# Peptides against a protein of PDB entry 5NXQ, part 37

Target 1, 114 residues: chain A of PDB entry 5NXQ
Amino acid sequence: EIQIPVSMAAEEEYLRSKVLSELLTDTLENDGEMYGNENEVLAALNGAYDKALLRLFASACSDQNVEKALSLAHELKQDRALTAAVKISERAELPSLVKKINNIREARYEQQLK

## One batch from the design tools (peptide)

Design b1_p29_1_s3 (made by RFdiffusion4, then SolubleMPNN; from b1_p29_1, 10 letters changed)
Fold by OpenDDE base, seed 5:
Formats: sequence, structure tokens, C-alpha cells
Structure b1_p29_1_s3 (fold): chain B 114 residues (1-114), chain A 29 residues (1-29)
Amino acid sequence: as target 1 above (114 residues)
Amino acid sequence: MEEVLEETAKEMEEAVRKAEELLEKMKEL
């Protein structure tokens, strides 16, 4: 059995997560007016997605890979997930990453106000 | 780091459970 290197497995999971994010986004954008339970299902699926990303994010933080961690943070959908990413970054003693994630959050808030 | 991951994991697990419950209800309709 060929053991896939941990780094390759992490990249595969990242790519899988990205594809899932794109599919979820396309579903939200293309299915028009979603009513009732469908929006709640999609919100919960986004929660599951963000959970998977946050695990990869934590791994990148543990590796001190700020660039990878930031790339993963950009893929997070929910503000609460960005909050979690900030807390993870603080505990990983990555203040530069904290600032960058807060900038992502601020940019999203400004977009919601338009 | 573990505590934040655990807290976040719990919140997201609750979200997943809610999604599964809603999906099951939608299948029954």
C-alpha cells in the first residue's frame, strides 16, 4: 500500500475542500431563491466545510506556514470560522497571521455593508 | 490550541448534525 506523504494528503484535502467550496458557492448563486430548510442545510454544510478547513489551518499554523494558513483562511466562509482562525493564530503565536485574518474579516464586513 | 479547536469542532459538529436532521426531514417530504 503506497503511503501518501502527509504533505500530499494535506494538499489533497485542501483541493477537495476548495472544490467543495466552489460547488457550494455555485449552488447558492445559481439555485436562485432558496426557501426555508434549504438555506439552513446550506449553512450547516458551510459549517462542516469550515470545520475541515480549520483543521488544515491549525496544521499549517503548527508548521509555522503562514502563507498556507492565510490561503486556507481565505477559503473560510463563515465569520465565526474566521474568529476561530484568529484564536488559533493567537495561540500559535503568529501575530502577522492574526492581522491578515482580521483584514479578511474587515473586508467582508465592508462588502456586506454595500 | 486544542481548546479552541475543540470548541470550534463542537460548534461545527452541532451544525453538521442540524444539517443531517434537516436533510432527513427533506427526504421524508
Scores: peptide ipSAE 0.033, ipTM 0.582, DockQ to the pose 0.292
Fold by OpenDDE base, seed 4:
Structure b1_p29_1_s3 (fold): chain B 114 residues (1-114), chain A 29 residues (1-29)
Amino acid sequence: as target 1 above (114 residues)
Amino acid sequence: MEEVLEETAKEMEEAVRKAEELLEKMKEL
């Protein structure tokens, strides 16, 4: 059995979860709520997506690739996932990345207030 | 790092499980 490298498996899961989240989002935007639970399904798919991203993010932090880590953090959907990314960055001793991710969180909070 | 990933992974796994349950219910309709 060919063991897929952990990084490749994480990328595949990310892409799969991204596509599913995008498709469901488009469906909700175009057709609305048909069953009344699509938003919950979308939130759960976003959870899977963010999980996959956080694995890639942790890998980027381990590689000391701050630029890649930051790019991945911008793709995170949930605030809880950004919080996890902050904690990962703190443990990776990347204070510049911590600050940048906190700026993403603040910017999203400000957007929700408008 | 591992502990934070594990905690976050558990939260996300619960979300995925909920999604799968909801998707299955939608298929039955």
Scores: peptide ipSAE 0.034, ipTM 0.582, DockQ to the pose 0.430
Fold by OpenDDE base, seed 1:
Structure b1_p29_1_s3 (fold): chain B 114 residues (1-114), chain A 29 residues (1-29)
Amino acid sequence: as target 1 above (114 residues)
Amino acid sequence: MEEVLEETAKEMEEAVRKAEELLEKMKEL
């Protein structure tokens, strides 16, 4: 059994989950619920997507690549995933990245209040 | 330097694992 490197597996899962999440979102926006479980499927897909992104994010933090890490954090969908990214950044001793991710969280909260 | 990078990588893997556990607990709510 060929063990795929963890980074490559995370990139594949990210891309797969991204495409499927985008397609499902577009379907819900245009056609509504066709099967009555699309919202549950979307939530599960968003979870898998953010999990894959967090693995890539942790790798970028390990490489001290703050620009790549920040770019990945912008792609995170769930607030709980941004909270996880903050915790990873704190452990990586990247306080500038912590501040930037918290700014992303605050901006999303302000958008939800409008 | 290499030992510090390896230790930091392990700590980040643990942070991801804890994040995964939190994500699973939040799905049950």
Scores: peptide ipSAE 0.036, ipTM 0.560, DockQ to the pose 0.079
Fold by OpenDDE base, seed 2:
Structure b1_p29_1_s3 (fold): chain B 114 residues (1-114), chain A 29 residues (1-29)
Amino acid sequence: as target 1 above (114 residues)
Amino acid sequence: MEEVLEETAKEMEEAVRKAEELLEKMKEL
């Protein structure tokens, strides 16, 4: 059995979850609710997507690639995933990245209040 | 330096695991 590196598996899952999330979103926008559970499916897909991103984020932090880590953090959909990214960054001793991720969180909160 | 990197990596993996558990709970909601 070919052992796929964890980073490649995470990238595949990210891409898969991204495509499915985009397709479902487009379906909801264009065709409306088909089965009445599309929002729950979307939430589940977003969870899988963020999970895959967090693995890539952790890898970027381990490489001290702050630019890549920040780029990945911008792609996170859920606030809880951003909170996890903060915790990873704290453990990686990357305080500049912590601040930048918290700024992303604050910006999203401000957008939800408008 | 290598030991600190290994410890940091383990702590990061634990953070990811806890995040995964949280995200799985969110999927069930």
Scores: peptide ipSAE 0.035, ipTM 0.559, DockQ to the pose 0.094

Design b1_p29_1_s4 (made by RFdiffusion4, then SolubleMPNN; from b1_p29_1, 12 letters changed)
Fold by OpenDDE base, seed 1:
Structure b1_p29_1_s4 (fold): chain B 114 residues (1-114), chain A 29 residues (1-29)
Amino acid sequence: as target 1 above (114 residues)
Amino acid sequence: MEEVLEETAKEMEEAVKKAEALLKERESL
């Protein structure tokens, strides 16, 4: 069995999920729901997208590439994924990154309250 | 939606576990 590196598999899934999420979002914004389940499909795609990003995020943390890790964290869509990124950062002993990710979370909460 | 949210939560948890395992592996090498 050909072992594909985890990072390459994550990048592929990230790109696939990103494209599908963007296309579906655009469709919903412009044309509305076609089948009545697009929101559920989008949520599932966002889950896969964030999962792929978290794998890339873990790799960046392992490389001690805080700037790359932070950039990836900004791309995370779900709060649960940001929570996961915090846990990964804590495990990687990157307290500065933990603080920055928590700031992203707080900023999103503030935006939701407006 | 509820089922998708539950699945998403599981996916996130699995992603964390995998990430932690990868980090440990690299630290041990």
Scores: peptide ipSAE 0.045, ipTM 0.593, DockQ to the pose 0.048; fails the geometry check
Fold by OpenDDE base, seed 2:
Structure b1_p29_1_s4 (fold): chain B 114 residues (1-114), chain A 29 residues (1-29)
Amino acid sequence: as target 1 above (114 residues)
Amino acid sequence: MEEVLEETAKEMEEAVKKAEALLKERESL
C-alpha cells in the first residue's frame, strides 16, 4: 500500500473539501435546498477543510515559512481553527505570526458585529 | 505543534465524520 506523505494527504483533503464546499454553496445559491441537509453538510465540510488547512499551516510553521503560514491562516473559515493556528504559532515561537493571526480574528469579529 | 494539531483534529474529527455520513446519505438518494 503506497503511503502518501502527510503533507500531500492534507493538501488533497484541503482541495477536496474546498471544491465540495464551493460546489455546494453555488448549488444552494442557484437551486436552493434539494435534500434539506445542505447547510449541515457545508458546516461539516468546513470542519474538514480547516482541519486539512491546519496540517498545512503546521508544516509551514515548521519550515518557518511565515508568509505561507499567514496565507493559509487567511483561508481558515472557523474561529476555532484560527485559535488553533495561534496556538501552533506560539509553539513554533513565531510571535509576529501570532499577532497577524489575532488581527485576522479581530477583523472577523468586527465584521460579524456589522 | 503536534499536540495542538492532535487536540484540534480531535475537535474537528466529529465534523469530518458527520460530513462523510451526510454525503453518503445524499449519494444514496
Scores: peptide ipSAE 0.057, ipTM 0.622, DockQ to the pose 0.519
Fold by OpenDDE base, seed 5:
Structure b1_p29_1_s4 (fold): chain B 114 residues (1-114), chain A 29 residues (1-29)
Amino acid sequence: as target 1 above (114 residues)
Amino acid sequence: MEEVLEETAKEMEEAVKKAEALLKERESL
């Protein structure tokens, strides 16, 4: 059985989920609901997308590549995923990264209140 | 929606757990 490396599988899933999420979002914005399940599909795609990103994020943290980790954190869509990224950063003993990710969360909360 | 969110949360928790395992492995080397 050919075992695909976790990083390669995560990158493939990330790209797939990103493209499909963008396509679905554009469809909803321009054409509305076509199949009646778009919200569920979008939620699943966002979940898969953030999961793939978190795997890449964990890899970046393991490599002590803070700049790459931060760039990946900016791409996370869900607040829960940012929370997971904070936890990963704490375990990696990267306090500067923890602070920066928390700043991303706070900025998003402030934008939602406007 | 709620079931998908729960599954997503579980997947995120698993990702964190895996990250912790990888970090421990690195520290042991």
Scores: peptide ipSAE 0.047, ipTM 0.592, DockQ to the pose 0.046
Fold by OpenDDE base, seed 3:
Structure b1_p29_1_s4 (fold): chain B 114 residues (1-114), chain A 29 residues (1-29)
Amino acid sequence: as target 1 above (114 residues)
Amino acid sequence: MEEVLEETAKEMEEAVKKAEALLKERESL
């Protein structure tokens, strides 16, 4: 039995969730609702997507790879996932990364007010 | 880090299960 490393499994889940989310989004934009549950599927996929990203994010923080961690944080969709990323960064003792993630959150809040 | 991941994973586990169920339903139509 071939054991897949945890990091590779997280990357696979991320890529799968990303592709499915993109395909579903394109379908909604071009063809509209086909099954009547597309928005519900998309919301669930976004949860899976962010979970996978956070695993990759934690790995990047453990490696002290701030650049990669920040790049991954920009791809997070849910605010709760950004909050988790802040907590991970704090525990990793990466204050610069904490500040940058908080800036992402603030920017998103400002966009929602417009 | 692991404690935060575990908490986040629990919060998102329901979403993952729901996604799998809904996708399976779509494939069967």
Scores: peptide ipSAE 0.055, ipTM 0.616, DockQ to the pose 0.464

Design b1_p29_2 (made by RFdiffusion4)
Fold by OpenDDE base, seed 3:
Structure b1_p29_2 (fold): chain B 114 residues (1-114), chain A 29 residues (1-29)
Amino acid sequence: as target 1 above (114 residues)
Amino acid sequence: AREEVMEEAELFLEEHEERFGNVPIEVEP
């Protein structure tokens, strides 16, 4: 048994979740075939996707790579994931990143109101 | 303090029932 490093596992899970989420979305949009659990599957995939991103995000924060961390934060889908990113940024003592992530959250809220 | 940040992130994710550890792969002997 071989243990895969956390960073590598996170990247692999991110890519897997991203591809599966996109495939499911495309299938629903183009074929319209629903079999009862697609929304649940999509929600689970989005959860896994954001979780994987958060691991990458934490790694970037640990490296003090604010640019990479911010780029990853923009890819997060769920607001709860952005909240988690804020908390990770606080633990990493990156207040500028905290502010920028909160700006992302605010922008998304404004878009939802339109 | 890379290890400290990663540990804090792991603890945070665990509090939200999100797994953070390594992924094992089985290799034939």
Scores: peptide ipSAE 0.129, ipTM 0.644, DockQ to the pose 0.044; fails the geometry check
Fold by OpenDDE base, seed 5:
Structure b1_p29_2 (fold): chain B 114 residues (1-114), chain A 29 residues (1-29)
Amino acid sequence: as target 1 above (114 residues)
Amino acid sequence: AREEVMEEAELFLEEHEERFGNVPIEVEP
């Protein structure tokens, strides 16, 4: 049995979840039809998506690759995932990244208020 | 430390019923 490296597995899951999430979103937006479980599916996909991203994010943080980590953080969808990213960044002793991620969160909060 | 970073990620993933993976053991030089 060949074990896939964690990073590769995370990337695969990220891409899969991203594509599926986008497909579902596009379907809902274009067709305007809800069959009853799309929101639940989307939530599940978003969860998987963010989990995959956070694995990559943690890896980037461990590598002290702030640029990559920040890029990944921008791709996170859920606020709770951003919160996790902040905590991961704190553990990684990357205060600059913490600030930048908090800025992302703040910006999203402001957008929600509009 | 790398271990702490991965542990924090693991905590989040555990809340979502998924494991992050193996936490590297620090090998002291």
Scores: peptide ipSAE 0.135, ipTM 0.648, DockQ to the pose 0.055
Fold by OpenDDE base, seed 1:
Structure b1_p29_2 (fold): chain B 114 residues (1-114), chain A 29 residues (1-29)
Amino acid sequence: as target 1 above (114 residues)
Amino acid sequence: AREEVMEEAELFLEEHEERFGNVPIEVEP
């Protein structure tokens, strides 16, 4: 039995989930019609997507690669995932990254108020 | 520390019913 490194598995899942999420989102935005469990599928895909991203994010933080970590954080979709990213950053002792991620969250909150 | 970073990530993953770890693949030996 061969073990695939977590980072490789996460990258593959990220790419897979991203493509499917984008395709489904584009379909819903263009057609604007729901015929089944599209929202449930999208939620599941987004969950898997963010999980994959957070694994990559944690790895980047452990490498002290703030630029990569921040780029990954921008790609996170769920607020709870951003919250997790903040906590991960705190444990990684990256206060500048914490601030930047919180700025992302605040910006999204403001967009929701429009 | 790497362990602490991974612990926080693991907490989120557990909420999503997934855990850290290498993906085992059965290869025909």
Scores: peptide ipSAE 0.145, ipTM 0.651, DockQ to the pose 0.047
Fold by OpenDDE base, seed 4:
Structure b1_p29_2 (fold): chain B 114 residues (1-114), chain A 29 residues (1-29)
Amino acid sequence: as target 1 above (114 residues)
Amino acid sequence: AREEVMEEAELFLEEHEERFGNVPIEVEP
């Protein structure tokens, strides 16, 4: 019996959630059909997606792989997830990463104001 | 240390009602 490492499990969940989230989003955009709770399903998928990403993010921080961590942060969808990434980076004592993630947050905020 | 960072991350997410969760996936055999 083989036990899958936490990082691999996180990657599997990330990929699964990513595919499902994108599929649902594309379906809604193309067909415009809603049958009930699609927004709730999408929110749940996005939550699972970001949570899986944060697991990978924490792993990357643990490995001191700042570039990988930053790349993962760019893939996060929710602002609360970016906030989590900042706090994880602080706890990992990666101040340069903290600044870069905060820049992502600021950029998204400014984009919403356009 | 890897363990320390993962623990801190987990604690933070739990405080914000979104835990990492650590459910081992077992693959046969």
Scores: peptide ipSAE 0.139, ipTM 0.657, DockQ to the pose 0.057; fails the geometry check

Design b1_p29_2_s1 (made by RFdiffusion4, then SolubleMPNN; from b1_p29_2, 9 letters changed)
Fold by OpenDDE base, seed 4:
Structure b1_p29_2_s1 (fold): chain B 114 residues (1-114), chain A 29 residues (1-29)
Amino acid sequence: as target 1 above (114 residues)
Amino acid sequence: SMEEVMKEAEEFLKEFEERFGDLPIEVKP
């Protein structure tokens, strides 16, 4: 098996998980559940999606590319993934990024209450 | 179709696990 850099692999898995998550979501909305475990599979896809993104996020932080890191953080789906991004940012000593990601989290909390 | 999507999703998830393993959501920089 051909081995590729982690960042390239993460990008591939991010894109694949994104497409599959969108396809499954759309299919569920259109046809409803057929097998009964679609939501479990979707959760797994979203998990893979965020995990792939977090690797890209970590790489962006290591490259000191704050703008890219912030852009990636906006794409994260799960709150726990945002929490992970905050921790990564703290370890990378990027306090401005920490604040901006926390703002994303707070905004999502408020949106869920509307 | 749902069948096709589920099949592709399962195949992807298998490949993902093979490449990255059972990783926690937390990633080190």
Scores: peptide ipSAE 0.529, ipTM 0.861, DockQ to the pose 0.491
Fold by OpenDDE base, seed 5:
Structure b1_p29_2_s1 (fold): chain B 114 residues (1-114), chain A 29 residues (1-29)
Amino acid sequence: as target 1 above (114 residues)
Amino acid sequence: SMEEVMKEAEEFLKEFEERFGDLPIEVKP
């Protein structure tokens, strides 16, 4: 196997995990559970998805590309991933980005309460 | 089909773990 830079690899895994997660979700919706472990696989896919995104997010922060970083943060699924994004932003000394990500978290909390 | 999706998902997850299994949810910029 050819060695690929981490950022390029992260982009690939993000795209693949996203497609597979969406495809599995749609298939579950259309056909229902067939094997019984589809939700476990989906959870694993979503985990990989967020981890890949966080690598891209960290890269964006390192580049001081706040716009790209924020866009990536909006794509994160899990709250714990958003928490990780906040910590990355803090270490990158991007307080405005921290606030914006926390706003995303708060908005999602409100949606969960409805 | 669900069979094909599950197969591809399992293959991806295996590959992902090989590449990024050691990565924590928290990363540094």
Scores: peptide ipSAE 0.532, ipTM 0.861, DockQ to the pose 0.545
Fold by OpenDDE base, seed 1:
Structure b1_p29_2_s1 (fold): chain B 114 residues (1-114), chain A 29 residues (1-29)
Amino acid sequence: as target 1 above (114 residues)
Amino acid sequence: SMEEVMKEAEEFLKEFEERFGDLPIEVKP
C-alpha cells in the first residue's frame, strides 16, 4: 500500500469536507432539518475543514510561502482556527503574516457586530 | 437527499478522525 503524503491527504480532506459542508448546507436550506443533528454534523464538518486547512497552512509556513499561507487563512471559517493560524505563524517566525491574519480576525469581528 | 448527505458526512468524519483525529487544532508546521 502506497502511503499518501500528509499534504496531499490534507488537501483531499479539505476538499471533501468543503464539498460536504456546502452540500449539507444546501440540503438544509432545501429540505430543512430531518434528523435533528444536522447542525452538529455540519459543525463537525467545518471543524474537519479548518483542521485540514491548518495542515496546509502549516505546510505553507514551513515553505515560507506567506502569500499561500495568507490565502489559506482567508478560507478558514472558525475564529479559533484563525487563532491557531496566528500561533503557527508565530512559531514559524512570520510576524507579517501574524499581522495580516489578525486583520482578518478583526474584520470578521466587525462583520459579526453588524 | 438529506439521508444520503448525512450518511456520507458521517462516513467522512469517521475516516477523518481515523486519519487526523490525533492532531490538535493547532497544527505545527
Scores: peptide ipSAE 0.532, ipTM 0.861, DockQ to the pose 0.515
Fold by OpenDDE base, seed 2:
Structure b1_p29_2_s1 (fold): chain B 114 residues (1-114), chain A 29 residues (1-29)
Amino acid sequence: as target 1 above (114 residues)
Amino acid sequence: SMEEVMKEAEEFLKEFEERFGDLPIEVKP
């Protein structure tokens, strides 16, 4: 195994999970379920996707790069991932980012009500 | 094909767990 920077590894896993999630979704739409556990795998892929993004998010927070962090937060899929991003932001002492991420969460809640 | 996608996905998930399974924040669905 070759050791590479965490940010590069996280970027790779983010991209891979994103592509695989999209590909599996499309394949399900076109071919239907074949094995019966496709949705569980898809859920796992989405989980990995958010975890990878959170690594990148944490790195951005460490760099005090609020703009980049916010951009990454918008890419998060799960509400629990946004919650995690808030916690990371709090630990990084970035209250403005906390507010902005909470706004994202609130907006998604409102969308679910429509 | 679904077979190929599922195979690649499972391989990825295995590798991902190996690399980032120690993440303190849990975001699994």
Scores: peptide ipSAE 0.533, ipTM 0.871, DockQ to the pose 0.298

Design b1_p29_2_s2 (made by RFdiffusion4, then SolubleMPNN; from b1_p29_2, 10 letters changed)
Fold by OpenDDE base, seed 1:
Structure b1_p29_2_s2 (fold): chain B 114 residues (1-114), chain A 29 residues (1-29)
Amino acid sequence: as target 1 above (114 residues)
Amino acid sequence: SRKKVMEEAEAFLKRFEERFGDLPIEVKP
């Protein structure tokens, strides 16, 4: 077997989780639950999705690619994932990125209150 | 189909857990 670079593996899992999440979301919106566990599966998919993204995010931070990191952060779904991104940014000593991610987080919080 | 998506999702999740399950949600650079 050929060893796949971690970043490439993360990209693969991100893309696959994204597609599956989107497909399942669409079916749930149209038909609701059919088997009774779709929402649970979707939650798990979104978890994997964010986890894969965070790995890519961490890689971008390591590369000091703030623009890429920020773009990836925008794709994160869960608040806890954004929190993780903030912590990663802090550890990477990227305060400007921290601020921008916190802005994303705040914006989403405000949206939830509407 | 819904069934196919669910099956693929569950298969993916299983593989993902095997591959990245030990990683924390907070992955460090």
Scores: peptide ipSAE 0.492, ipTM 0.855, DockQ to the pose 0.538
Fold by OpenDDE base, seed 5:
Structure b1_p29_2_s2 (fold): chain B 114 residues (1-114), chain A 29 residues (1-29)
Amino acid sequence: as target 1 above (114 residues)
Amino acid sequence: SRKKVMEEAEAFLKRFEERFGDLPIEVKP
């Protein structure tokens, strides 16, 4: 295997996980489970998806690219991933980004309550 | 097909674990 920069690797794995997650999600919505482990695989894909995104997010923060960082944060699926993004933002000393990510979290909390 | 997607997903997850399995969800910038 050819060694590539972490950011490029993260981008690749993000794209792969995204495509696979979308395909499997659509299949589950249309036909339900067939093998009985699709939801487990999907959960794993979503985990990989968020982890890859967080690497990209961290890179954006390191570059002080707040716009890109925020866009990436919107793509995160799990609340724990958003929490991680907040911590990364705090460490990067980007308080405005922290506030915006917390707003995303709050909005999702409200949606879950409905 | 679903079968192909599942196979690709499992293969991906294996490779991902090999590459990023040691990474916590919390990362540093």
Scores: peptide ipSAE 0.490, ipTM 0.854, DockQ to the pose 0.536
Fold by OpenDDE base, seed 4:
Structure b1_p29_2_s2 (fold): chain B 114 residues (1-114), chain A 29 residues (1-29)
Amino acid sequence: as target 1 above (114 residues)
Amino acid sequence: SRKKVMEEAEAFLKRFEERFGDLPIEVKP
């Protein structure tokens, strides 16, 4: 197997997981579960999606590209992934990014309560 | 088709595991 840099691999897997997750999400929303394990597969896809995305996020933080990092954070699906992004931002000593990501979390909490 | 998507998803997840292993959500910068 051809070995490529982790960041490039993460980009590839992010894009692939994104497309597959979107396709499966759409079919589930329209037609429901058909084969009996779509929700489990989707959960796994979303997990892979966030894991790949967080690697891209970490890379953006290491590059001190706060704008790109914030854009990536908005794409994270799981709350625990946002928590991870906060920790990464703290370790990268980017307090402004920490605040903005926490704002994303708060906004999502409010939306879930509605 | 949904069948094709499921097959591709399962194939992807297998490759992902082989490539990155059992990764936690938390990663380091």
Scores: peptide ipSAE 0.489, ipTM 0.855, DockQ to the pose 0.485
Fold by OpenDDE base, seed 3:
Structure b1_p29_2_s2 (fold): chain B 114 residues (1-114), chain A 29 residues (1-29)
Amino acid sequence: as target 1 above (114 residues)
Amino acid sequence: SRKKVMEEAEAFLKRFEERFGDLPIEVKP
């Protein structure tokens, strides 16, 4: 069993990764790459972002705060992160949350097909 | 600035990797 550790720094790491990711995303969308490695850095930031979110998500599940957990799940970027959230929810015995997260995944899949 | 963001991002990622690089996204029971 893989347990997601809870860190008091999780929120700080989430916020930092979020801000950096947003800033870099905006600059890339508006101006494109300038130094040649922005997309690589952004991908890494998004990875850290999801990992930080999953820590917060796991904590919310442990606290039985389903509403907060669901809100955090909506902010996850990668499909594999949503999959991880489902597994965490299953282990936390929160089937309603599992269904709602799967709905998020399905909605994103449908949007990709359009 | 773009430069400042990149520098801060790289510094953050380095610290983050050192602390949580071993953490998987996929979770199994």
Scores: peptide ipSAE 0.485, ipTM 0.843, DockQ to the pose 0.430

